Peptides against a protein of PDB entry 6B4E. Designs and how they scored, part 196

Target 1, 295 residues: chain A of PDB entry 6B4E
Amino acid sequence: TNFDKISKMFWHYKDKIAQIKQDIVLPIKKADVNVRNLLSRHKRKINPKFGQLTNSNQQLFKIQNELTQLINDTKGDSLAYHWILNFIAKAVVHQAETEVRVKPESALPLGKLTLYLLVQFPELQELFMARLVKKCPFVIGFTCEIDTEKGRQNMGWKRNNENKWEDNTSYDERMGGILSLFAIITRLQLPQEFITTTSHPFPIALSWHILARICNTPLNLITNTHFVILGSWWDAAAVQFLQAYGNQASKLLILIGEELTSRMAEKKYVGAARLRILLEAWQNNNMESFPEMSP

## One batch from the design tools (peptide; made by RFdiffusion4, then SolubleMPNN)

Design b2_p30_7_s4 (from b2_p30_7, 16 letters changed)
Fold by OpenDDE base, seed 3:
Structure b2_p30_7_s4 (fold): chain B 295 residues (1-295), chain A 30 residues (1-30)
Amino acid sequence: as target 1 above (295 residues)
Amino acid sequence: SSVWDEHKDTFDPAFVAEIEAQAEAALESL
């Protein structure tokens, strides 16, 4: 693993976030009042929809159609279109940070919706990835030290109004929620209407990349969070990952579940203990996945 | 040290290279 390449990618997306602010977010504040009013109305209609997802495919399709219409309504103005997509990218990640963190299985309907939107509106892809990397660098396997303020900021740690860092549990849960969503997206098949015309924008290979890059991370940089997000990934995608890559996948699951946990055993990380339980469940032929959605 | 460096020989290098290439291509396409 070329760490320089990972770092370059990380900073690329950090720069992209800055660019989005400069080229999309700020210009809209000075846009025509009609455009601003349109976007304000659309924002209010769009935002609740992510929380309206259930385990129902019928509900999913309804929301997909509603969002598609709302987004299409902005296509006549490129700036408005990109603004609404950036808003959606932010909203999806926020939903992962809030809902998926407490109910991991909710990643499935959210992931299906997100994947649909990513394919239907290709310009969303970079906006979404930039937001993901900003919030959860683990999605590209980036890790840095967190003993510095800059390091913590880079790894997506938040500060409150009193300039206090969030607690470890809150951080771990947020990272787990985001990673669960990303993992789901990587293991989902494209919607049937796109499968012959479009390549998957975030394929299962990106799951391999995450795991492999974490395994390539210097042991002194491995934290409880790494194990938490690996556990979140496991719940979300391990079954499909094994189906995709077979024996090589098995080796990588053993590498994270057995070898990485063993190498860090002295730390007694709670996340590592959970990951071992997941490994053992798999070894006992009891690997579970999220339940499929109802019609 | 990393666990990958300690166990990389366990994997099919051609397979790993292909999947990594796919991952990189996907990321570059964004």
Scores: peptide ipSAE 0.776, ipTM 0.980, DockQ to the pose 0.898
Fold by OpenDDE base, seed 5:
Structure b2_p30_7_s4 (fold): chain B 295 residues (1-295), chain A 30 residues (1-30)
Amino acid sequence: as target 1 above (295 residues)
Amino acid sequence: SSVWDEHKDTFDPAFVAEIEAQAEAALESL
């Protein structure tokens, strides 16, 4: 693992977020009134759709089609198009922070929708990744110290209006929700219509990358959050990960579930205890996956 | 120290290199 490369990528996306603000978000405020009105209407139509997802593929396809149409309506203006995609990227991550946080299995329909949109609208990919890295640097295996305000900010900690940091549980749950979504995306098959024409933009190799980079993280930087997000990843993708990489996957699951937890045992992290339970369930041939969606 | 450094020899290095290359290629394509 090249930590310099990880850091470079992290800061690249931090810069990208600043660029998005400067080149997309701010300029649209000065755009033609008709464009602004269009985007305001589209925003209002798009935003509730993420909450309309269910365990139904039929409902998913409906929402996919509706979103596709709404996005396509903006393609006549490049700035408007990028603005709506950036809005979607933010909305998807927000849904992970709120809904997936409390109902991890909701990551499946959200992940399917997101993957579809990422393939259908390739320009969404960078916008989405930038938002993910900003909110949850764990998606690229980035870790820094959180003893400083800057460190906490870099790791995606939020402050309230009173400049108070969020509590550890809230942070852990948000990170878990975002990571669950990302994990799901990495293990999903491309929609049938894209399998022969497009490569997967966020392949399962990125799951390997996350786990390996966490295992490469200096032990003094490992926190409860690392174990929480590993547990979230496990619930979301461990079955498919084992299917993809077989014996090598098993070794990596043992590395996180047994070795990393054992090495950090003195800390008595709650997330580590949960990960141990997941390991034990697997060892007992009781590894669970999220249920498949209904037709 | 890291658990990877302590246990990396348990993995197939060629396999690891391949998957890491795939991951990097995916990230670079974004």
Scores: peptide ipSAE 0.776, ipTM 0.980, DockQ to the pose 0.894
Fold by OpenDDE base, seed 4:
Structure b2_p30_7_s4 (fold): chain B 295 residues (1-295), chain A 30 residues (1-30)
Amino acid sequence: as target 1 above (295 residues)
Amino acid sequence: SSVWDEHKDTFDPAFVAEIEAQAEAALESL
């Protein structure tokens, strides 16, 4: 693992977030009143749809179609189009931070919707990835020290209005929620209409990349959060990961579930204990996946 | 040290290189 490459990518997306603010978000505030009104109406229609997802594919397809129409309505104005896509990127990540955090299996319908939108609207891909990296650097296997304020900020820690850091549990759960969504996206097949015409924008290789980069992380930088997000990833993607990469996948699951947890045993991380339970369930041929969505 | 450095020899290096290349290509395409 080349840590310089990881850092370069991390800072690239940090810069992209700043660029998005300057080139997309701020200019819209000065745009034509009709454009601003259109976007305000669209935002109000779009935002609730992510919370309307269920375990139903029929409901998913309905929401996909509705969002597609709403996004297409903005294509006549490039700035408006990019603004809506950036809004969607933010909304999807926010849904992962809030709903997936408390109901991990909700990552499946959210991931299906997101993957559809990422393929249907390719310009969403960079906007979404930038938001993911900002909120959860673990998605690209980035880790830094969190003993400084800047380090915590870089790792996606939030401060409240009183400038107080969020508690460890809240941070861990948010990171787990975001990582669950990303993991789901990486293991989903493209929608049938795209399989023959488009490459998967976030393939299962990115799951390998995350796990391998975490395993390459210096042990002194490994925290409870690493184990929490590995557990979240496991619930979301371990079955499909094993199907994709077979024996090599098994070795990597053992590396995170057995070796990394053992190496960090003195820390008594709760996330590590959970990951051990997941490993043991797998060893007993009881590896579980999220339930498939209903028709 | 890292657990990867301690256990990297357990993996097929050609396989690892291929998957990492796929991952990097995917990220570069974004």
Scores: peptide ipSAE 0.776, ipTM 0.980, DockQ to the pose 0.896
Fold by OpenDDE base, seed 1:
Structure b2_p30_7_s4 (fold): chain B 295 residues (1-295), chain A 30 residues (1-30)
Amino acid sequence: as target 1 above (295 residues)
Amino acid sequence: SSVWDEHKDTFDPAFVAEIEAQAEAALESL
């Protein structure tokens, strides 16, 4: 693992976030009143749809169609189109931070919706990845020290209105929620209508990449959060990961579940204890996946 | 030190290289 490459990618997406603000978000504030009104109406219609997801594929397809129509209505204005996609990217990540963190299985319908949108609207891909990396650098296997304010900011820590950092549990849960969503996306098959025409934009190889990069991380930088997000990833994708990569996948699961947890045992991380339980469940042929969605 | 460095020899290096190449290609395509 080349850490210089990881850092370069991290800063690339940090720059992209700044660019999005400058080139998309700020210009719309000065755009024609009709465009602003259109986007305001669309924002109000789009925002609740992510919370309307259920374990139903029928409901998913309904929401997909509604969102597709709403997004298509903006294509006549490139700036409006990119603005609505950026809004969607932010909304999806926010849903992961709020809903998936407390109900991990909700990542499945959210992930299916997101993957559909990423394929249907390719310009969403970079916008979404930039938002993911900003909020949860773990999605590309980036980590840094968090002993400084800048380090915490880089790792996606938030401050409240009193300029106090969020508590460790809140941070861990948010990171877990975002990572669960990303993990789900990487292990999902493309919708049937796209399988023959499009490559998967976020393939299962990215799950390998995350795990391998965490295993390559210097031990002094490994925190409880690393184990929490590995546990979240495990619940979301371990079954499908084993199906994809077989024996090599097994070795990597052992590396995170046994070796990394053992190497960090002196820290007594709660996340590591949970990951150990997941490993033991797998060793006992009790590995679980999220339930499939209803028809 | 990292656990990868301590255990990397347990993996098929050609397999690992292929998956990493796929991951990098996917990220570069975004």
Scores: peptide ipSAE 0.777, ipTM 0.980, DockQ to the pose 0.900

Design b2_p30_8_s1 (from b2_p30_8, 16 letters changed)
Fold by OpenDDE base, seed 5:
Structure b2_p30_8_s1 (fold): chain B 295 residues (1-295), chain A 30 residues (1-30)
Amino acid sequence: as target 1 above (295 residues)
Amino acid sequence: SSVASEEEQKEFEEVLSLEAPPEVAPATIP
């Protein structure tokens, strides 16, 4: 693993977030009142749609069509279009932080919707990835120390209004929710209408990179959160990962489930104990995946 | 079955090189 490359990617996306603020978010505040009113109406229509997702493909397709129309209505103004996509990127990640966190299986409909939008609107890809990396650097396998305030901020830790760090459990669950969404996106097939026309924007190879980079992370930087997000990834993508890479996948699953957990056993991480249970379930031919969506 | 890229294979080998291979080859789970 080239950690210098990963660090460069991390900082690239940090810079992109600053650029988005400067070039998209701030200019819209000074834009024409009609544009601001349009975007405010669209924002109010778009925001509830992510919470309207169910385990129904019919409902998914309805929401896809509605969002497509709402986004297309902004294409006449490039700044408005990029602003609405950035809003969507933020809303999707927020849904992962709040709903997927408590109901991991909700990542499937959210991931399908997100993948559709990423393909339909390619400009969303960089905006979404920048937001993901800012909120959950684990999506690119980035880890740094969290002994400093800056280190914690880089790893996506939040402070409350009293300038206190969020609870460890809250951080772990939030990271798990975001990573579950990303893992789902990586293991989904493109919608049939796009398979022949475009490449997958976030392919299953990105799941490989997450796992491998975590395995190569210095042990002194490994925390309970690493095991929590590996468990979240496992629930979301392990079955499809095995289908994609076969024996190589099996070896990597054993490395994270057995070897990495064993090396960290003295820490007694709760996330590591859960990952061990997932490994044992797999060894007993009881590997589970999220239920498929209904028609 | 998607074949891992050369970069993915190299990264895999690097991971395996850092960790002592388990003495017992994990049983092929079907």
Scores: peptide ipSAE 0.028, ipTM 0.602, DockQ to the pose 0.088
Fold by OpenDDE base, seed 2:
Structure b2_p30_8_s1 (fold): chain B 295 residues (1-295), chain A 30 residues (1-30)
Amino acid sequence: as target 1 above (295 residues)
Amino acid sequence: SSVASEEEQKEFEEVLSLEAPPEVAPATIP
């Protein structure tokens, strides 16, 4: 693992967030009243759609079509189009931080919707990835120290209005929710309409990168959060990961489930204990996946 | 806790050396 390359990628997306603010968000605040009113109306229509997802493909297709129309209505103005896509990127990540956090299986319909939008609107890819990396650097296998304020900020820790850091449980759950969404996206097939014409924007290889990079992370930087997000990844993608990489996947699952947890046993991390339970379930041929969506 | 054999440890190190996943035949990508 080349950690310098990962660091460069992390900072690239941090810079992209700054660029988005400068080139998309701030200019729209100065746009004419008609553009602002259009975007405000679209925002109000788009925002509830993510919470309207169910474990139904019919409902998913309905929402996909509605969002596609709403986004297409903005294509006549490049700035408006990019603003709507950036809003969507933020809304999807926010849904992962809130709903997926408490109901991990909700990552499946959200991931299917997101993947569809990422393929249908390629400009969403960089906007979404930048938002993911900002909120959850684990999606690219980035880890830094959290003993400093800057380190905590880089790892996506939030401060409240009293300038206090969020509690460890809240952070772990948010990171787990975001990573569950990303893991789902990586293991999903492209919609049938795109399989022959488009490459997967965030393929299962990115799950390999997450696991391998965490396994290669210096042990002094490994926290309970790493095990929590590995457990979230496992629930979301382990079955499909094994299907994709076979014996090589098995080796990597044993590395995270047995070897990494054993190396960190002295810390008695709750996340590590859960990951061992997941490993044992797999060894007993009881590996579970999220339920498939209804027709 | 099966102490990973020296062979298993070597295999694990080989997997960790791969920053990129092995080439998966397109047919095995579900």
Scores: peptide ipSAE 0.036, ipTM 0.643, DockQ to the pose 0.143; fails the geometry check
Fold by OpenDDE base, seed 3:
Structure b2_p30_8_s1 (fold): chain B 295 residues (1-295), chain A 30 residues (1-30)
Amino acid sequence: as target 1 above (295 residues)
Amino acid sequence: SSVASEEEQKEFEEVLSLEAPPEVAPATIP
């Protein structure tokens, strides 16, 4: 694993977030009142749509169509278009931090919607990835120390208004929610209308990167969160990952489930214990996946 | 079973070459 490359990629997306603020978010605050009013109306219509997702493909398609129309209404102004896409990127990640956190299976409809939007609106891809890396650097297999304030900030830890760090459980659950969404996106097939015309923007290979990079991470940097997000990834994508890479996938699942957990056994991480249970379930031919969506 | 696309397989091979999992020292089963 080239850690310098991963670090460069991490900082690239951190810089992208700064650029988005300067080039998209701040300029809109100074834009014409009509543009600001349009975007305010669209924001109010778009924001509820993510919470309207169910385990129904019919409902998914309805929401896809509604969002597509609302986004297309902004294409006449490039700045407005990029602003609405950046808003969507933020809203999707927020949904992962809140709903997917408590209901991991909700990652499936959210992931399907997100993948559709990423393909339908390619400019969303960089905006979304930058937001993901900022919030959950585990999506690119980046890890740094959390003994410093800067290290914690880089790893996506939040402080409250009292400058107190969030509790470990809240952090773990948020990271798990975001990672579940990303894992789902990587293992989904493109919508049928795009399969022949477009490459997958975040293919299953990115799941391999996550697992491999975590396995190669210095053990002194491995925390309970690493095991929590690996467990979240497992629930979201392990079945499809095995289907994609076969024996090589099996080796990597054993590495995370057995070897990495064994190396960290002295820490007695709850996330590691859960990951061992998932490994054992797989070894007993009882690997579970999220239920498929209804028609 | 949706096998990864050829592009995904190529990326996988590139990842394996660049980011090989740590050699599991074969547990010398004594």
Scores: peptide ipSAE 0.029, ipTM 0.591, DockQ to the pose 0.083
Fold by OpenDDE base, seed 4:
Structure b2_p30_8_s1 (fold): chain B 295 residues (1-295), chain A 30 residues (1-30)
Amino acid sequence: as target 1 above (295 residues)
Amino acid sequence: SSVASEEEQKEFEEVLSLEAPPEVAPATIP
């Protein structure tokens, strides 16, 4: 693992977030009243759609079509279009931080919706990845020390209004929720209409990168959160990962489930204990995946 | 089958005794 390259990628997305603020978010505040009104209306229509997702493909397709129309209505103004996509990127990640956090299987419909939008609107890809990396650097296998304020900020830790850090459980759950969504996206097939015309924007190889980079991370930087997000990834993508890479996937699952957990056994991380249970379930031919969506 | 990027190949090699998968990860996991 080239950690310098990962760091460069991390900072690229941090810079992209700053750019989005300067070039998209701030200019819209000064835009024409008609543009601001359009975006306000669209924001109000878009926000509820993510909460309307169910395990139904019919409902998914309905929401996809509704969002597609709402986004297309903004294409006449490039700034408005990019603003609405950035809003969607933020909303999707927020849904992962809130709903997927408590109901991991909800990542499947959310991931399908997100993948569709990423392909339908390619400009969403950079906006979404920048938001993901800002909120959960684990999506690119980035890790830094959290002994400093800056390190915690870089790893996506939040402070409340009293300048107090969030509790470890809240952080772990948020990271798990975001990573579950990303893991799902990486293991989904493209919608049928795009398979022959478009490459997958975030393919299963990105799941390999996450696992490999975590395995190569210096042990002094490994925390309970690493095991929590590996467990979240496992629930979301392990079955499909094994299908994609076969024996090589198996080796990597053993590395994270057995070797990495054993190396960190003295820490008694709860996330590591859970990951070991997932490994044992797999060894007993009881690896579970999220249920398929209904027609 | 997307040809594994040079970076992907490097990540396959850099994990503990892991080899690059012989088959290009199917673009579509069934």
Scores: peptide ipSAE 0.030, ipTM 0.591, DockQ to the pose 0.098; fails the geometry check

Design b2_p30_8_s2 (from b2_p30_8, 16 letters changed)
Fold by OpenDDE base, seed 3:
Structure b2_p30_8_s2 (fold): chain B 295 residues (1-295), chain A 30 residues (1-30)
Amino acid sequence: as target 1 above (295 residues)
Amino acid sequence: SSVASEEEQKWFEEVLSLKEPPKVPPATIP
């Protein structure tokens, strides 16, 4: 693992966030009133759609179609189009931070919707990844020390209005929620209509990177959060990961589930304990996945 | 991309070489 390369990638996306503000968000504030009104209306229509997802494919397809139409209505203005996509990227990640964190299985319909949009609107890909990395650097296997304010900020820790850091549980849950969504996206197949014409924008290989990079992370940088997000990843994608990489996947699952947890045993991390339970369940031929969606 | 990244390939090769869990300190996967 080349940590310098990972760091460069992390900062690339941080720069992208700054660029988005400069080139998309701020310019729209000065755009024509008709454009601003259009985007305001669309924002109001789009925002509730993510919360309307259920375990129903029928509902998913309805929402996909509605969002597609709403996004297409903006294509006549490049700035408006990119603004609405950036809004969607933010909204999806927000849904992961709020809903998926408490109901991990909700990552499946959200992930399916997101993957559809990522393929249908390729310009969303960079916007979405930048948002993911900003909020949860674990999605690219990046970690740094959190003993400094800057380190915590880089790792996506939030402060309230009183400059108080969020509690560890809240941070862990948010990271887990975001990672669950990302993991789901990486393990989903493209919709049938795109399989022959489009490459997967965030393929299962990105899950490999997460696991491998965490396994290579210096132990002094490993925290409970690492185990929490690995557990979230496991619930979301372990079955499909094993299907994709077979024996090599098994090796990585053992590395994270057994070796990494054992090396950190003295810390008594609750996330590590959970991950070990997941490993044991797998060893007992009881690896679970999220339930498939209904028609 | 449908093609494995260079990093993935290198890591995959390293994992293939791992007969046992990495000793402490763990060997770095390239």
Scores: peptide ipSAE 0.020, ipTM 0.533, DockQ to the pose 0.070; fails the geometry check
Fold by OpenDDE base, seed 5:
Structure b2_p30_8_s2 (fold): chain B 295 residues (1-295), chain A 30 residues (1-30)
Amino acid sequence: as target 1 above (295 residues)
Amino acid sequence: SSVASEEEQKWFEEVLSLKEPPKVPPATIP
C-alpha cells in the first residue's frame, strides 16, 4: 500500500472542500437575487426527495426524474448548477449519516439514486467524493491518529456546541452509515442506459482499496471504528465482492475477518466481535445481503 | 470469475505479504 498516495488523495479532497467554499458557496451569496431565489426554491424541493425513497424501483425512478428536472433548471448559470450539485452531495451524505446509520438497507435505494445522479451529472463526482472523504476518510482507506484535535478532525469527528467530542458510538454509527452508502455504490451496476456510454465512476475496485488499505494500516492506528465500518461494508457489499473477485476476495475477507480481528483480540473491540460473527456466518454458508428492491 | 486488474492483484499481494496466505474455507469453494 502506498500511504503517500493515500495521504495526497486525502489532502486533495480537503483542499477541494476549501475550494468549493471559496468558488461556489461564498460567490452565490453575492449572486443575482433571482438566482438566489431559484436556488432557495430548488433546495426546498430537492431536500425531502432523499427521505421519500423506499424499497421501490418505481418510486426511485420517479425521484430520479424529479431531481433531474430540478437540476437541469439550474444549468443556465454555471455557478448555480455547481451550487445545487454541491448541495445534493451534502444532502446525500447527510442522509447516510442519519437514515442509513439506523437502517443500513436504506443504503440500496439511496445508492441507486446517487449513482444515477453521478452518471447523469458528472460534475457531481468530485463534489461528492470530496464530501465523502471529509466526513468519512475510511472511504479511501485513510487513517491517522486520533489522539490530537487535528487528527480527530481529519478522521471526521464532530464536536458539539459545548466543544465536546461526539460519543464513540455516535461516531461509529455515522461512519458505518456513510461507508454503507459508498460500499453500495461501488457494487451497483450502472443503469442499462449508461453501460455502453460511460464507465462506473466508483467501481468495485474502490471497495478492494478500502479493505487492502485497512489491512496494511499500522496496528496502533486500528480502532473499533475500523471494525465497525468493515462490518457495515460486509453487510452492504461482501456478496457482490465475492462475485467480482472470487478466490482473491475470499482471501481478503479472511484477512479482515480472521487475521485482523485476531491481531487486535487484546483490545476486545465490539466491532471486531461482530465482524468475527459475520465471518463465521459466511464460513457456514450463511452470508446475507440486502434484499433487492421491489418493482 | 475474477475481474481483478493487475493493480488490484498488486494490492492483494501487498496485503498477503503480511502473513502466510490464509486457506479459503470449504464453504467458499465453488
Scores: peptide ipSAE 0.023, ipTM 0.564, DockQ to the pose 0.113
Fold by OpenDDE base, seed 4:
Structure b2_p30_8_s2 (fold): chain B 295 residues (1-295), chain A 30 residues (1-30)
Amino acid sequence: as target 1 above (295 residues)
Amino acid sequence: SSVASEEEQKWFEEVLSLKEPPKVPPATIP
C-alpha cells in the first residue's frame, strides 16, 4: 500500500470540498433570483425522495425518474446544475449517516439510487466522492492519528456548538452507515441500460482497496472504528466480494476477521468482537447478505 | 497469544503485497 498516494488522494478531496464551497455554493447565493427560486423549489422536492425509498424496485425506479427530471431541469445553467448535484451528494451522505446507521439494509435501495445518479450524471461522481472522503476517510482506506484536534477533524469527527466531540458510539455508527453505503455501491451491478456503454464509477476493486489499506495500516492507528466499519462492509459486500475475487477474497476476509482482530485482541474492541462473530458465521457457511429488493 | 505460524505470517505478507486487486472477468463481477 502506497500511503503517500492515499494521502494525496485524501487531500485532493479536501481541496475539492473547499473548491465546491468557493465555486458552487457561495456563488449561487448571489445568483439571479429566478435561479435561486428554482433551486429552492427543487431542493424541497428532492430532499424527501431519499426517505421515500423502500425495498421495492418499482418505488426505486419511480424515484429515479423523478430525480432525473428535477436534475435535468437545472442543466440550462451550469452553476445551478452543479449546485443541485452537490446538494444531492450531501443528502445521500446524510441519509447514510442517519438512516443506514440504524438500518444497514437500507443501504441497498439508497446505493442503487445513488449508482444510477452517478452514471446518469457523471459530474456527481467527484462531488459525491469528495463528500464521502470528507465525512468518512475510510472509504479510500485513509487513516491518521486522532490524538490531535486536526487528526480527529481529518477522520470526520464532529464537534457540537459547545466544541464538544461527539460520542465514540455516535462516530462509529456514522462511519459504519457511510461505509455501508459505499460498500453497497461498489458491489452493485450497473443498471442494465448502462452495462454496455459505461464503466462502473466505483467498482468492487475499491472494496479491495479499503480492506487492503486497513490491513496495511500501522497497528497503532487502528481503532474500534476500523473494526466497526469492517463489520459494516462485511454485512454489505462480503458475499459479493467473495464471488468477485474467490480465493483472494477469502484470504483478505481471513486477514481482517482473524489476523487483524487477533493482533488487536489486547484492546478488547467491541467492533473486533463483532467482526470475529462474522468470520465464524462465514466459517460455518452462514454468511448473510442483505435481502434482494422486491420487484 | 496465538503467534501466527511462520506460514501464516508468510501468507499474510503475500496478501498484503497485493498492490492491485486481481483481474476479475466482467461476467464474474456481480
Scores: peptide ipSAE 0.026, ipTM 0.631, DockQ to the pose 0.137; fails the geometry check
Fold by OpenDDE base, seed 2:
Structure b2_p30_8_s2 (fold): chain B 295 residues (1-295), chain A 30 residues (1-30)
Amino acid sequence: as target 1 above (295 residues)
Amino acid sequence: SSVASEEEQKWFEEVLSLKEPPKVPPATIP
C-alpha cells in the first residue's frame, strides 16, 4: 500500500471541502433573492425524500424521478446546480450517519438512489466523495493517529458545542453507517439504462482498496472502529465481493477476519469479535447479504 | 525494530500481494 498516495488523496478531498465552501456555499448566500428562494424551496422538497425510501424498487424509482426533476430545474444556473448537488451529497451522508447507523439494510435503497444520482449528475461525484472522506476517511482506507486533536479531526471525530468529543460508540456507529453506504454503492450494478454507456463511478475495486489498505495499516493505528467498519462492509458487500474476485477475495476476507483479528486479540475489541463471528458464519456456508428490494 | 516473526513476515507478504485488485471479468461484475 502506498500511504503517501492515500494521504495525498485524503488532503485533496479536504481541500475540495474548503473549495466547495468558498466557491459554492458562500457565494450562493449573496446570490439573487429569486435564486435563494428557488434553492430554499428545492431544499425543502429534497430533504424528506431520503427518509421516504423503503425496500421497494417502485418507491425508489418514484423518488429518483422526483429528485431528477428537482435537480434539472437548477441547471440553468451553474452555481445553483452545484449548490443543490452539494446539498444532496451532504444529505445522503447525513442519512447514512443517522438511519443506516441504526438500520444497516437501509443502505441498499439509499445506495441505489445515490448511485443513480452519481451517474445521472456526474458533478455530484467529487462533491460526494469529498463529503465521504471528510466524514469517514475509512472509505479510502486512510488512517492516522487519534491521540491528537488534529488526528481525531482528520479521522472524522466530532465535537459538541461544549468542545467535548463524541463517545466511542457514537463514532463507531456513524463510521459504520457511512461505510455501509459506500460499500453498497461499490457492489451495486449500474442501472440498466447506463450499463452500456457509462463506467461505474465507484466500482467494487474501491472495496478492495479499503480492505487491503486497512490490512497494511500499522497495527498501532488499528482501533475498534476499524473492525466495526470492516464488519459493516462485510454485511453490505462480502457476498458480492466474493462473486467479483473469487479466490482473491477469499484471501482478503481471511486476512481481515482471521489474521488481523488474531494480531489484535490482546485488545479484546468488540468489533473484532463480531468480525470473527462473520468469518465463522462464512466458513459454515452461512454468509448473508441484505435482502433484495421488492418490485 | 521488533524482528517480525516468520508468521508476521508471511502475513505481510500476503497482504502486500493484495495491494492491487485483480481484473474482474465482465461477466462477474455484480
Scores: peptide ipSAE 0.030, ipTM 0.645, DockQ to the pose 0.137; fails the geometry check

